# Peptides against a protein of PDB entry 5KEZ, part 229

Target 1, 320 residues: chain A of PDB entry 5KEZ
Amino acid sequence: NVAIYNPFRPWWERYQPVSYKLCTRSGNEDEFRNMVTRCNNVGVRIYVDAVINHMCGNAVSAGTSSTCGSYFNPGSRDFPAVPYSGWDFNDGKCKTGSGDIENYNDATQVRDCRLTGLLDLALEKDYVRSKIAEYMNHLIDIGVAGFRLDASKHMWPGDIKAILDKLHNLNSNWFPAGSKPFIYQEVIDLGGEPIKSSDYFGNGRVTEFKYGAKLGTVIRKWNGEKMSYLKNWGEGWGFVPSDRALVFVDNHDNQRGHGAGGASILTFWDARLYKMAVGFMLAHPYGFTRVMSSYRWPRQFQNGNDVNDWVGPPNNNGVI

## One batch from the design tools (peptide; made by RFdiffusion4, then SolubleMPNN)

Design b2_p24_8_s2 (from b2_p24_8, 15 letters changed)
Fold by OpenDDE base, seed 5:
Structure b2_p24_8_s2 (fold): chain B 320 residues (1-320), chain A 24 residues (1-24)
Amino acid sequence: as target 1 above (320 residues)
Amino acid sequence: AVMTAEQAYKTTVGAFTDTAKAAS
């Protein structure tokens, strides 16, 4: 991914890829392979956060300022480490004046235009699908158990399906023969927009962002909400079917902001309430549960916003 | 039946996660 130095190595630089090389601030491919092997050998499985909707931002300077030193040129859509070129992006398909998503009530814009500057891959092309599949298959062959698909809301479900259909079975050294990768898709559906979580049920599980938002409201006793209202928690609260839901109290994004869930989201900063929410989640049968492991950072609020929300995990001069 | 009100949370078009990931 791109190496950003202002601010100094923010967490979100990881979501601006310039190649599919397994070479980041967390380590190189050999170290990753070693970790996966050691984890699998003791029954701990690895699921990769796969960024396949886009490459880096269009405004990033061309050069070799990346975690593995790969050259890239956003201006010319040149990513030779893949390789991608101008033919592999949706620039000509997006009809907005800016080239970015301008109206989230237009599903075509949400999927064919740039996510606020991030170069949008043409996932309709078999070449692009194959390059992504090769990346994911390399990880499968290393021994990962599945994937979180980042920014799934911004990809056509059929394009995702086409990629998934190219995937190998899991590594038989650790998984039964014929095992399929576990897929869960990040889709932010809080209602009010044309793209729905149900559009993606055919590809695997989806994130249920209503879970953390509503649970936070109840635990915080906002708007007169009571614990007794949780008697029909799950589908009774309008959530997706349990067998399609990936549930969580917080994630790395809404832990830092007011978007997907807002101020209702509970985090480790409110330790007592957070423990109550996590305890409830783990005790209740609804959905597939995900528990957050995060870190503290020096929060500095200005006008209600944390100006240090960019701070990444503890590191040694940018190296984790 | 749903027991909670829809207006219990704050959100904008283009969730925070999208904006944060695209920052440069």
Scores: peptide ipSAE 0.018, ipTM 0.553, DockQ to the pose 0.036
Fold by OpenDDE base, seed 4:
Structure b2_p24_8_s2 (fold): chain B 320 residues (1-320), chain A 24 residues (1-24)
Amino acid sequence: as target 1 above (320 residues)
Amino acid sequence: AVMTAEQAYKTTVGAFTDTAKAAS
């Protein structure tokens, strides 16, 4: 991915890929292989946060300022380390003036235009699908158990399906023969927009952002809500089917006030309430649970927003 | 579309923005 130095190595640089090389601030491919092997050997499975909707931001300077030193040129859509070129992006499909998503009530924009300037890959192309599949298959062959598909809301479900259909079975060294990768898709659906979580059920599980948002409201006792109202928690609250849901109290985005949930989201900053929420989540059978492991950073609020929301995990001169 | 909850789920209506992954 791109190496950002202003601010200094933010967490979100990881979500701006310039290649599919396993070479980042977390380590190189050999180190990754080693980690996966060690984890698998003790029954800990690895699920990769796969960024396949886009490459880096369109405004990033061309050059070799990347975690693996690969050259890239956002201006010309040139990512030779893949390789991708201008033919592999949705520049021609997006009809907005800015090239970015301008209206989230327009599903076509949401999927064909750039998410906050991130160069949007043309996933309709078999070439692009294959390159992504190659990347994911490389990880599968290393021994990962599955994937979180980043920004799935911004990809057509059929394109995702086409990629998934190209995936290998899991590595038989650790998984039963014929095992399929575990797939869950990040889809922010709190209602009111045309894109629905149900659009993605065919590909795997989806993130249920209503979970953390509503649970936060209840635990905080906002709007007169009570714990007793949780007696029909899950589908009874309008959430997706349990077997399609990946649930969580918070994630890295809404922990920072971004995305779905707003102020209702409970985090480690609210330790007591957070423990209550996480405890409830783990005790309740609804959905596949995900527990957040995060870190403290020097928050600095200006106009209600943390200007240091970019701060990544503890690191040594950018290396985690 | 809440089944039988004492408090109905209030769906947030409007356009949402996904993660601000700055295109710096």
Scores: peptide ipSAE 0.020, ipTM 0.516, DockQ to the pose 0.042
Fold by OpenDDE base, seed 1:
Structure b2_p24_8_s2 (fold): chain B 320 residues (1-320), chain A 24 residues (1-24)
Amino acid sequence: as target 1 above (320 residues)
Amino acid sequence: AVMTAEQAYKTTVGAFTDTAKAAS
């Protein structure tokens, strides 16, 4: 991914890829392979956060300022390490003046335009699908068990399916022959927008963001909410079907959220309430559960916003 | 009382955004 130095190596630089090389501040491919092997050998499976909707931001300077030193040029859409070129992006397909998503009530913009400047891959092209599948298949061959598909809301479900149809079975060294990768898709659906979580049910599970938001409200006793109201927790609360839901109390995005919806999210900063929420989540049968493991950073609130919400995970091993 | 399906969808649109991923 791109190496961002202002601010200094933020967490979100990891979501700005310039190649599909396994070479980041998290480690190199050999280290990753080693981890996957060790984990699989004791029954711990690995699921990769796959950033396949886009490459880096269009405003990032061209050059070799990346975690693996690969050259890239956002201006010309040149990512030779893949390779991608200008033919592999939706620049001509997006019809907004800025080239970015401007109206989230327009599903076409949401899927064909840049997510806040992130160069949007033309997933309609078989070439692009194949390059992504190649990346994911490499991970499958290493021994990963599945994927979180980042920014799935911004990809057409059919394009996702086309990619998934190209995926290999899981590595038979650790998985039964014919096993398919576990897929869950990040779709932020809180209602009120045309893109729905149900659009993606055919591809795998979907993140249920209402879960953490509503649970936070209940645990915080906001608006007179009571624990007893959780009697029909899950589908009874209007959440997606249990077998399609991936649930969580917080994630890396919404633990940094603010405003009306974000404020309800419980995090490790709210230790007691957070433990209650996580405990409830793990005890309740609804959905496939995910527990967050995060880190502390020096929060600085200005006008209700943490100006240090960019701070990335700690790194002191010299890895770029 | 118990949240209805209608109430579940009456959440603030955009409460969680992906904008942070492209910040610079």
Scores: peptide ipSAE 0.022, ipTM 0.536, DockQ to the pose 0.032
Fold by OpenDDE base, seed 3:
Structure b2_p24_8_s2 (fold): chain B 320 residues (1-320), chain A 24 residues (1-24)
Amino acid sequence: as target 1 above (320 residues)
Amino acid sequence: AVMTAEQAYKTTVGAFTDTAKAAS
C-alpha cells in the first residue's frame, strides 16, 4: 500500500493499495506465512481484510512511496506491480463532475464512482476479477480461512460473486477437503439508501452496523432505552437474518466517529459500558460475533472532531 | 434522533462511509 508520511503512517494507509504484494508495515510474505501456519496449528484461523474495490487515492503522488517499494502512478492509473492500467478503472463509467461519489442515493454512483478519491476498479472486467482472485487465492493457499471484503457496498454484488467463484477451496492441511473461504462483506446499511444489505446475502455474511449503533443507545440509556427492550434483540429489531449477520460493538472506523453509528458507538474509551456491550454480544446468540482489539492514541478534539483520528497502532517508526 | 425500542424503528438516512480510508 501507499506509505503516507503526512500524517505519519496513519492506519488508513493500509486501505490504499498499490499492489497485492504481501509486504506491508506488518511484515513480509514469509513472516505472514509463518504466522498463518503457527496460528492454524493451534486452531486459530486468519481472516484477511481484503481491499479489492479500489486502489490508492487519485491525488497521491506517483513514485515508489509504498510499503514494498512498488512504483505506482495514480494520475495515469498505472499500477505495474499488479498490473493495472487506465483500462482497469471505472473513470469512464462515473458520470459525476468530480469523479467521486456525490450522492449516496444514487446506487450507480456508489458503485461506479470513486469513494472519496480512491481509484475505483472496474470489477466488471474479467481481467480485474482474475487479478483479485489471484491475490485472494494466494492467501487461501497460504492457509487463511476467509476474508472481510472491504467497501463491499461500493461493489456490485454480481462482480463480487464472480470473484468468489474463482476462489480455491481452503488449504487441506488445516481445513476439511472442499471447505470454502468464510466471506463477510462490509456493507453499511442503516436504511434510507438504495443499496441494501440483502443485496449481498448471496455472497456471504454482511456486517450489521445497526447492531452496535442500537446496542450503544440501549447501554447508554439514551432516549429512554432499557435493557428489557432487548428481549427480541436481533431480527426483532429489524436486523438482517442471524445467519447473514456479522455483529460487533465497534470497528476501527466508527470508534473514531466515522462510518455508521455516530456517538452511540461504544468503545474502549467507555470502558465500563463497553464491557457490558461486548459481554452482552458474546452471550447473545444473534449473528457471528467479532470483538475489536484496539489501542489508545492521543485524541485531540477540535470542533467536535478528533484531529488525531489517523493515528495508527503502536509502532516503531512506522513498523509494527 | 434514534428512536426507542418502544417505537417502530425507522432507518437512518445519511452518508455512511469509511471516509477516513480515503484521506491522504
Scores: peptide ipSAE 0.020, ipTM 0.549, DockQ to the pose 0.039

Design b2_p24_8_s3 (from b2_p24_8, 14 letters changed)
Fold by OpenDDE base, seed 5:
Structure b2_p24_8_s3 (fold): chain B 320 residues (1-320), chain A 24 residues (1-24)
Amino acid sequence: as target 1 above (320 residues)
Amino acid sequence: AQMTYEQALRQTVGYFTETAKAAS
């Protein structure tokens, strides 16, 4: 991915890829293989956060400022480390003046235009699908158990399916023969937009962002909500079917006060309430649970916003 | 009650993208 130095190595640079090389601030491919092996050997499975909707931002300067030193040129859509070129992006399909998503009530824009400047891959092309599948299959062969698909809301479900249909079975060194990768898709559906979580049920599980938002409201006793109202928690609250739900109290985005959930989201900063929420989540049978492991950072609020929300995990001169 | 589409936006991504643009 791109290496950003101002601010100094923010967490979000990870979501601006320039190649599919396993070479990041977390380590190189050999180190990753070692970790996956060690984890699998003790029954801990690895699920990769796969960024396959887009490459880096269109405004990033061309050059070799990336975690593996790969050259890239956003201006010409040149990513030779893949390789991708101008033929592999949706620039011609997007009809907005800016090239970015301008109206989230237009599903076509949401999927064919750039997510806030991030170069949007033409996932309708078999070439692009194959390059992504090669990346994911490489990870599968290493021994990962599945994937979180980042920004799934911005990809056509059929394109995702086409990629998933190209995937190998899981590595038989650790998984039963014929095992399929576990897939969960990040889709923000809090209502009010045309794209729905149910559009993606056929590809795997979907993130249920209503879970953390509503649970936070209840635990905080906002809007007259009571714990006793959790009697029909799950589908009774309008959530997706349990067997399609990936649930969580917070994630890296809404932990920082951005994205889905708003101020209702509970985090480790609210220690007592957070423990209550996580405890409830783990005790309740609804959905497949995900527990957040995060870190403290020096929050500095200005006009209600944390100006240090970019701060990444503890590191040594940018190396984690 | 359902949240608005604005509340569902990936505001963090937008914020950081603008920050990156300013830095380049």
Scores: peptide ipSAE 0.028, ipTM 0.593, DockQ to the pose 0.057
Fold by OpenDDE base, seed 3:
Structure b2_p24_8_s3 (fold): chain B 320 residues (1-320), chain A 24 residues (1-24)
Amino acid sequence: as target 1 above (320 residues)
Amino acid sequence: AQMTYEQALRQTVGYFTETAKAAS
């Protein structure tokens, strides 16, 4: 991914890929392979956060400032380490003036335009699908158990399916023969927008963002909400079917959010309430649970915004 | 005028892309 030095090595640089090389702040491919092996040998499975909707930001300077030193040129859409070229992006397909998503009530531009400047891959192209599949299959062959598909809301479900159809079975050294990778898709559906979580059920589980948002409201006792109202928690609250849901109290994004949805989210900063929420989540049978492991950073609020929300995990000069 | 749920939940994403732009 892009190596960002201003601010110094933020967490979010990981979500601006320039190659599919397994060479990042966390280590090189050999170290990753070793970790996966050691984890699998003791029954701990690894799921990779796969960033496949986009490459890095369109305004990032060209060069070799990346975690593995690969050259890239966002301006010309040149990512030779893949390789991708200008033909592999949706620049001509997006019809907005800016090239970015401008209206989230327009499902087409949500999927065909750039997410806040991130170069949007043309996932309808078999070439692009194959390059992504090769990346994911390499990980599968190493021994990962599955994937979180980042920004799935911004990809056409059919394109995702086409990629998933190219995936290998899991490594039989640790998984039963014929096992398929566990897939959960990040889809933000809190209602009111045209794209629905159900659009993605065919590809795997989906993130249920209503879970953390509503649970936060209840535990915070906002709007007269009571814990007793959780009696029909799950599908009774309009959530996706339990067997399609991945649930969580917070994630890295909404942990840093401050909007209407973000404000309700409970985090480790609200220690007591957060423990209540996580405890409830783990005790309740609804959905597949995910527990967040985060870190404290030096928050600095200016006009209601944390100017240090970029701060990544504790590191040694950018290396974890 | 009000922030959408999408914007709220992806606020950090928006920030990092702007920051990357400024840093380039």
Scores: peptide ipSAE 0.028, ipTM 0.595, DockQ to the pose 0.075
Fold by OpenDDE base, seed 1:
Structure b2_p24_8_s3 (fold): chain B 320 residues (1-320), chain A 24 residues (1-24)
Amino acid sequence: as target 1 above (320 residues)
Amino acid sequence: AQMTYEQALRQTVGYFTETAKAAS
């Protein structure tokens, strides 16, 4: 991914890829392979946060300032390490003046325009689909068990399906023959927008962001909410079907007050209430549960915003 | 002029779907 130096190596630089090489501040490919093997050998499975909707920001300077040292040029849409060129992006398809998503009530903008300047891949092209599938298949062959598909709301479900149809079965050294990768898709659907979580049910599970948001309000006793109201928790609260839901109290985004959930989201910063929420989630049968493992950073609030919410995880992997 | 990834994610959706709450 791109190496961002202002702020200094933030966590979110990981979501600005310039290649599909497996070398980041979290480790190189050999280290990753070693981890996957060790985990599989003791029954711990790995799924990868796959960033396949986009490459890096359009305004990032061209060069080799990346974690793997690969050259890239956002201005000309050149990513030779893949390779991608100007033919592989949705620049001509997006009709907004800025080239970015401007109206989330326009599904075509949400899927065909750039997410905050991130160069939007033309996933309708078989070439692009194949390059992504090759990346994911490399991971499958290493021994991963599945994927979180980042920014799925910004991809057409049919394009995702086309990619998934190209995927190998899981590595038979650790998984039964014919096993397919576990897929869940990050779709932020709190209602009020044309894109729905149900659009993606055919590809796998989806994130249910209403879960953490609503549970937070209940645990916090906001607006007169009571625990007794959770009697019909799940589908009765308007959530997606249990067999399509991946549920969580918080994620890396809304843990920082970003994205979906706002101030209702419970995090480790409020330990008592957080443990109550996580305990409830694990005890309740609704959805496939995910428990967050994060880190503490030096928060500094200015005008209600943490100016240090960019701080990445602890790192001891050199300058890369 | 490009928003950072972090800045984009700061935008919180204010609308929530109506829930069907159980009686207390």
Scores: peptide ipSAE 0.030, ipTM 0.597, DockQ to the pose 0.078; fails the geometry check
Fold by OpenDDE base, seed 4:
Formats: structure tokens, C-alpha cells, sequence
Structure b2_p24_8_s3 (fold): chain B 320 residues (1-320), chain A 24 residues (1-24)
């Protein structure tokens, strides 16, 4: 991914890929392989956060400022480490004046235009699908158990399906023969937009962002809500079917106040309430649970926003 | 209570992407 130095190596640089090389702030491919092996050997499975909707921002300077030193040129859509070129992006398909998503009530914009400047891959192309599948298959062959598909709302479900259809079975050294990768898709569906979580049920589980938002409201006792109202928690609250839900109290985005869920989202900063929420989540049978493991950073609020929300995990001069 | 449309449109990725653009 791109290496950002202003601010200094923010967490979100990881979501701006320039190649599919397993060479990041966390280590190289050999180190990753070693970790996966060690984890699998003790029953801990690895699920990779796969950024496959886009490459880096269109305004990022060309060069080799990346975690693996790969050259890239956003201006010319040149990512030779893949390789991708101008033919592999949706520049011509997006109909907005800016090239970015301008109206989230327009599903075609949401899928075909750039997510706030992030170069949008043409996932309709078999070439692009294959390059992504190669990346994911390499990870599968290493021994990962599945994937979180980042920004799934911004990809056509059929394109995702086409990629998934190219995936290998899981590594038989650790998984039963014929095992399929576990897939969960990040789709922000809090209502009010045309794209629905149900559009993606065919590909795997979907993040249920209503879960954390609603639970936060209840635990905080906002609007007179009570814990007793959780008696029909799950589908009874209008959430997606349990077998399609990936549930969580918070994620890295809404933990920082700008993501889906608003101020109701509970985080480790609200320790007591957070423990209540996480405890409830783990005890309740609804959905597949995900527990957040985060870190402290020096928060500085200005006008209700943390100006240091970019701060990544503890690191050694940028190396995690 | 449902989240507002505006709340649903909050995209952290966008905020940080703009920051990255400005820094580049």
C-alpha cells in the first residue's frame, strides 16, 4: 500500500493498495506465512481484510512511496506490480462530473464511481477479477481461512461472486479437504439507501451495522431504551438473518466517530458500557461475532471530532 | 429508532482519503 508520511503512517494507508504483494508495515511474505502457520497449528485461523474494490487515491503522488517499494502512478492508473492500467478502472463508466461518488442514493454511482477519490477497479473485467483471485488464492494457499471484503457495498454482488468462484479450497494441511474460504462482506446498510445487505447474501455473511448502533443506544439508555427491550434481539429488531450476519460492537471506522453508527457506538473508551455490550453480544446467539482489539491513541477533539483519528497502532518508526 | 440518512452516509474512508490527497 501507499506509505503516507503526513500524517505519519496513519492506519488508513493500509486501505490504499498499490500491489497485492504481501509486504506491509506488519512484515514481509515470509513473516506472514510463518505467522499463519503458527496460528493454524494452534487452532487460530486468519481472515484477511481484503481491499479489492480499489487501489490508492487518484491524487496520490506517483513514485515508489509504498510499503514494498512498488512503483505506481495514480494519475495514469499505472500499477505495474499487479499489473493494472487505465483499462482496469471504472473511469469511463462513472458518470459523475468529479469521478467520485456524489449521490449515495444512486447505486450505480456507489459501485462504479470512486469512493472519495480511491481509484475504482473495473471488477466487471475478467482480467481484474483474475488478478484479485490470484491474490486471494495466494493467501488461501498460504493457509488463511477466509476474508473480510472491504468496501463490498461499492462492488457489484455479481462481480464479487465471480471472484469468489475463482477461489481455491482451503489449504488441506489445516482444513478439511474441500473447505471453502469464510467470506464476510463489509456493507454499511443502516437503511435509507438503495443498496441493501440482502444484495450480498449470496456471497457470504454481511456486516450488520445496525447491531452496534442499536445496542449502543440501548446500553447507553438513550431515548428511554432499556435492556429488557433486547428480548427479541436479532431478527426481531429488523436485522439481517442470523446466518448472514457478522456482528460487532464497534469497528476501526466508527470507533473514530466518522463511520456508520454515530455517537451511539460503544468503544473501549467507554470501558464499562463496552464490556456490557461485548458481553451481551458474545452471550447472545444472533450472528457471527467479531470482537474488536484496538489500542489507545492521544485523542484531541476539535468541534466534536478527534483530529488524531488517523493514529495507527503502536509502532517502531512506522513498522508495526 | 433508525439512524438518519446523514448518519448512514458517514464514511470514514472518505475522510481519510481526502487527508491523504492533501498530504500528497
Amino acid sequence: as target 1 above (320 residues)
Amino acid sequence: AQMTYEQALRQTVGYFTETAKAAS
Scores: peptide ipSAE 0.022, ipTM 0.589, DockQ to the pose 0.056; fails the geometry check

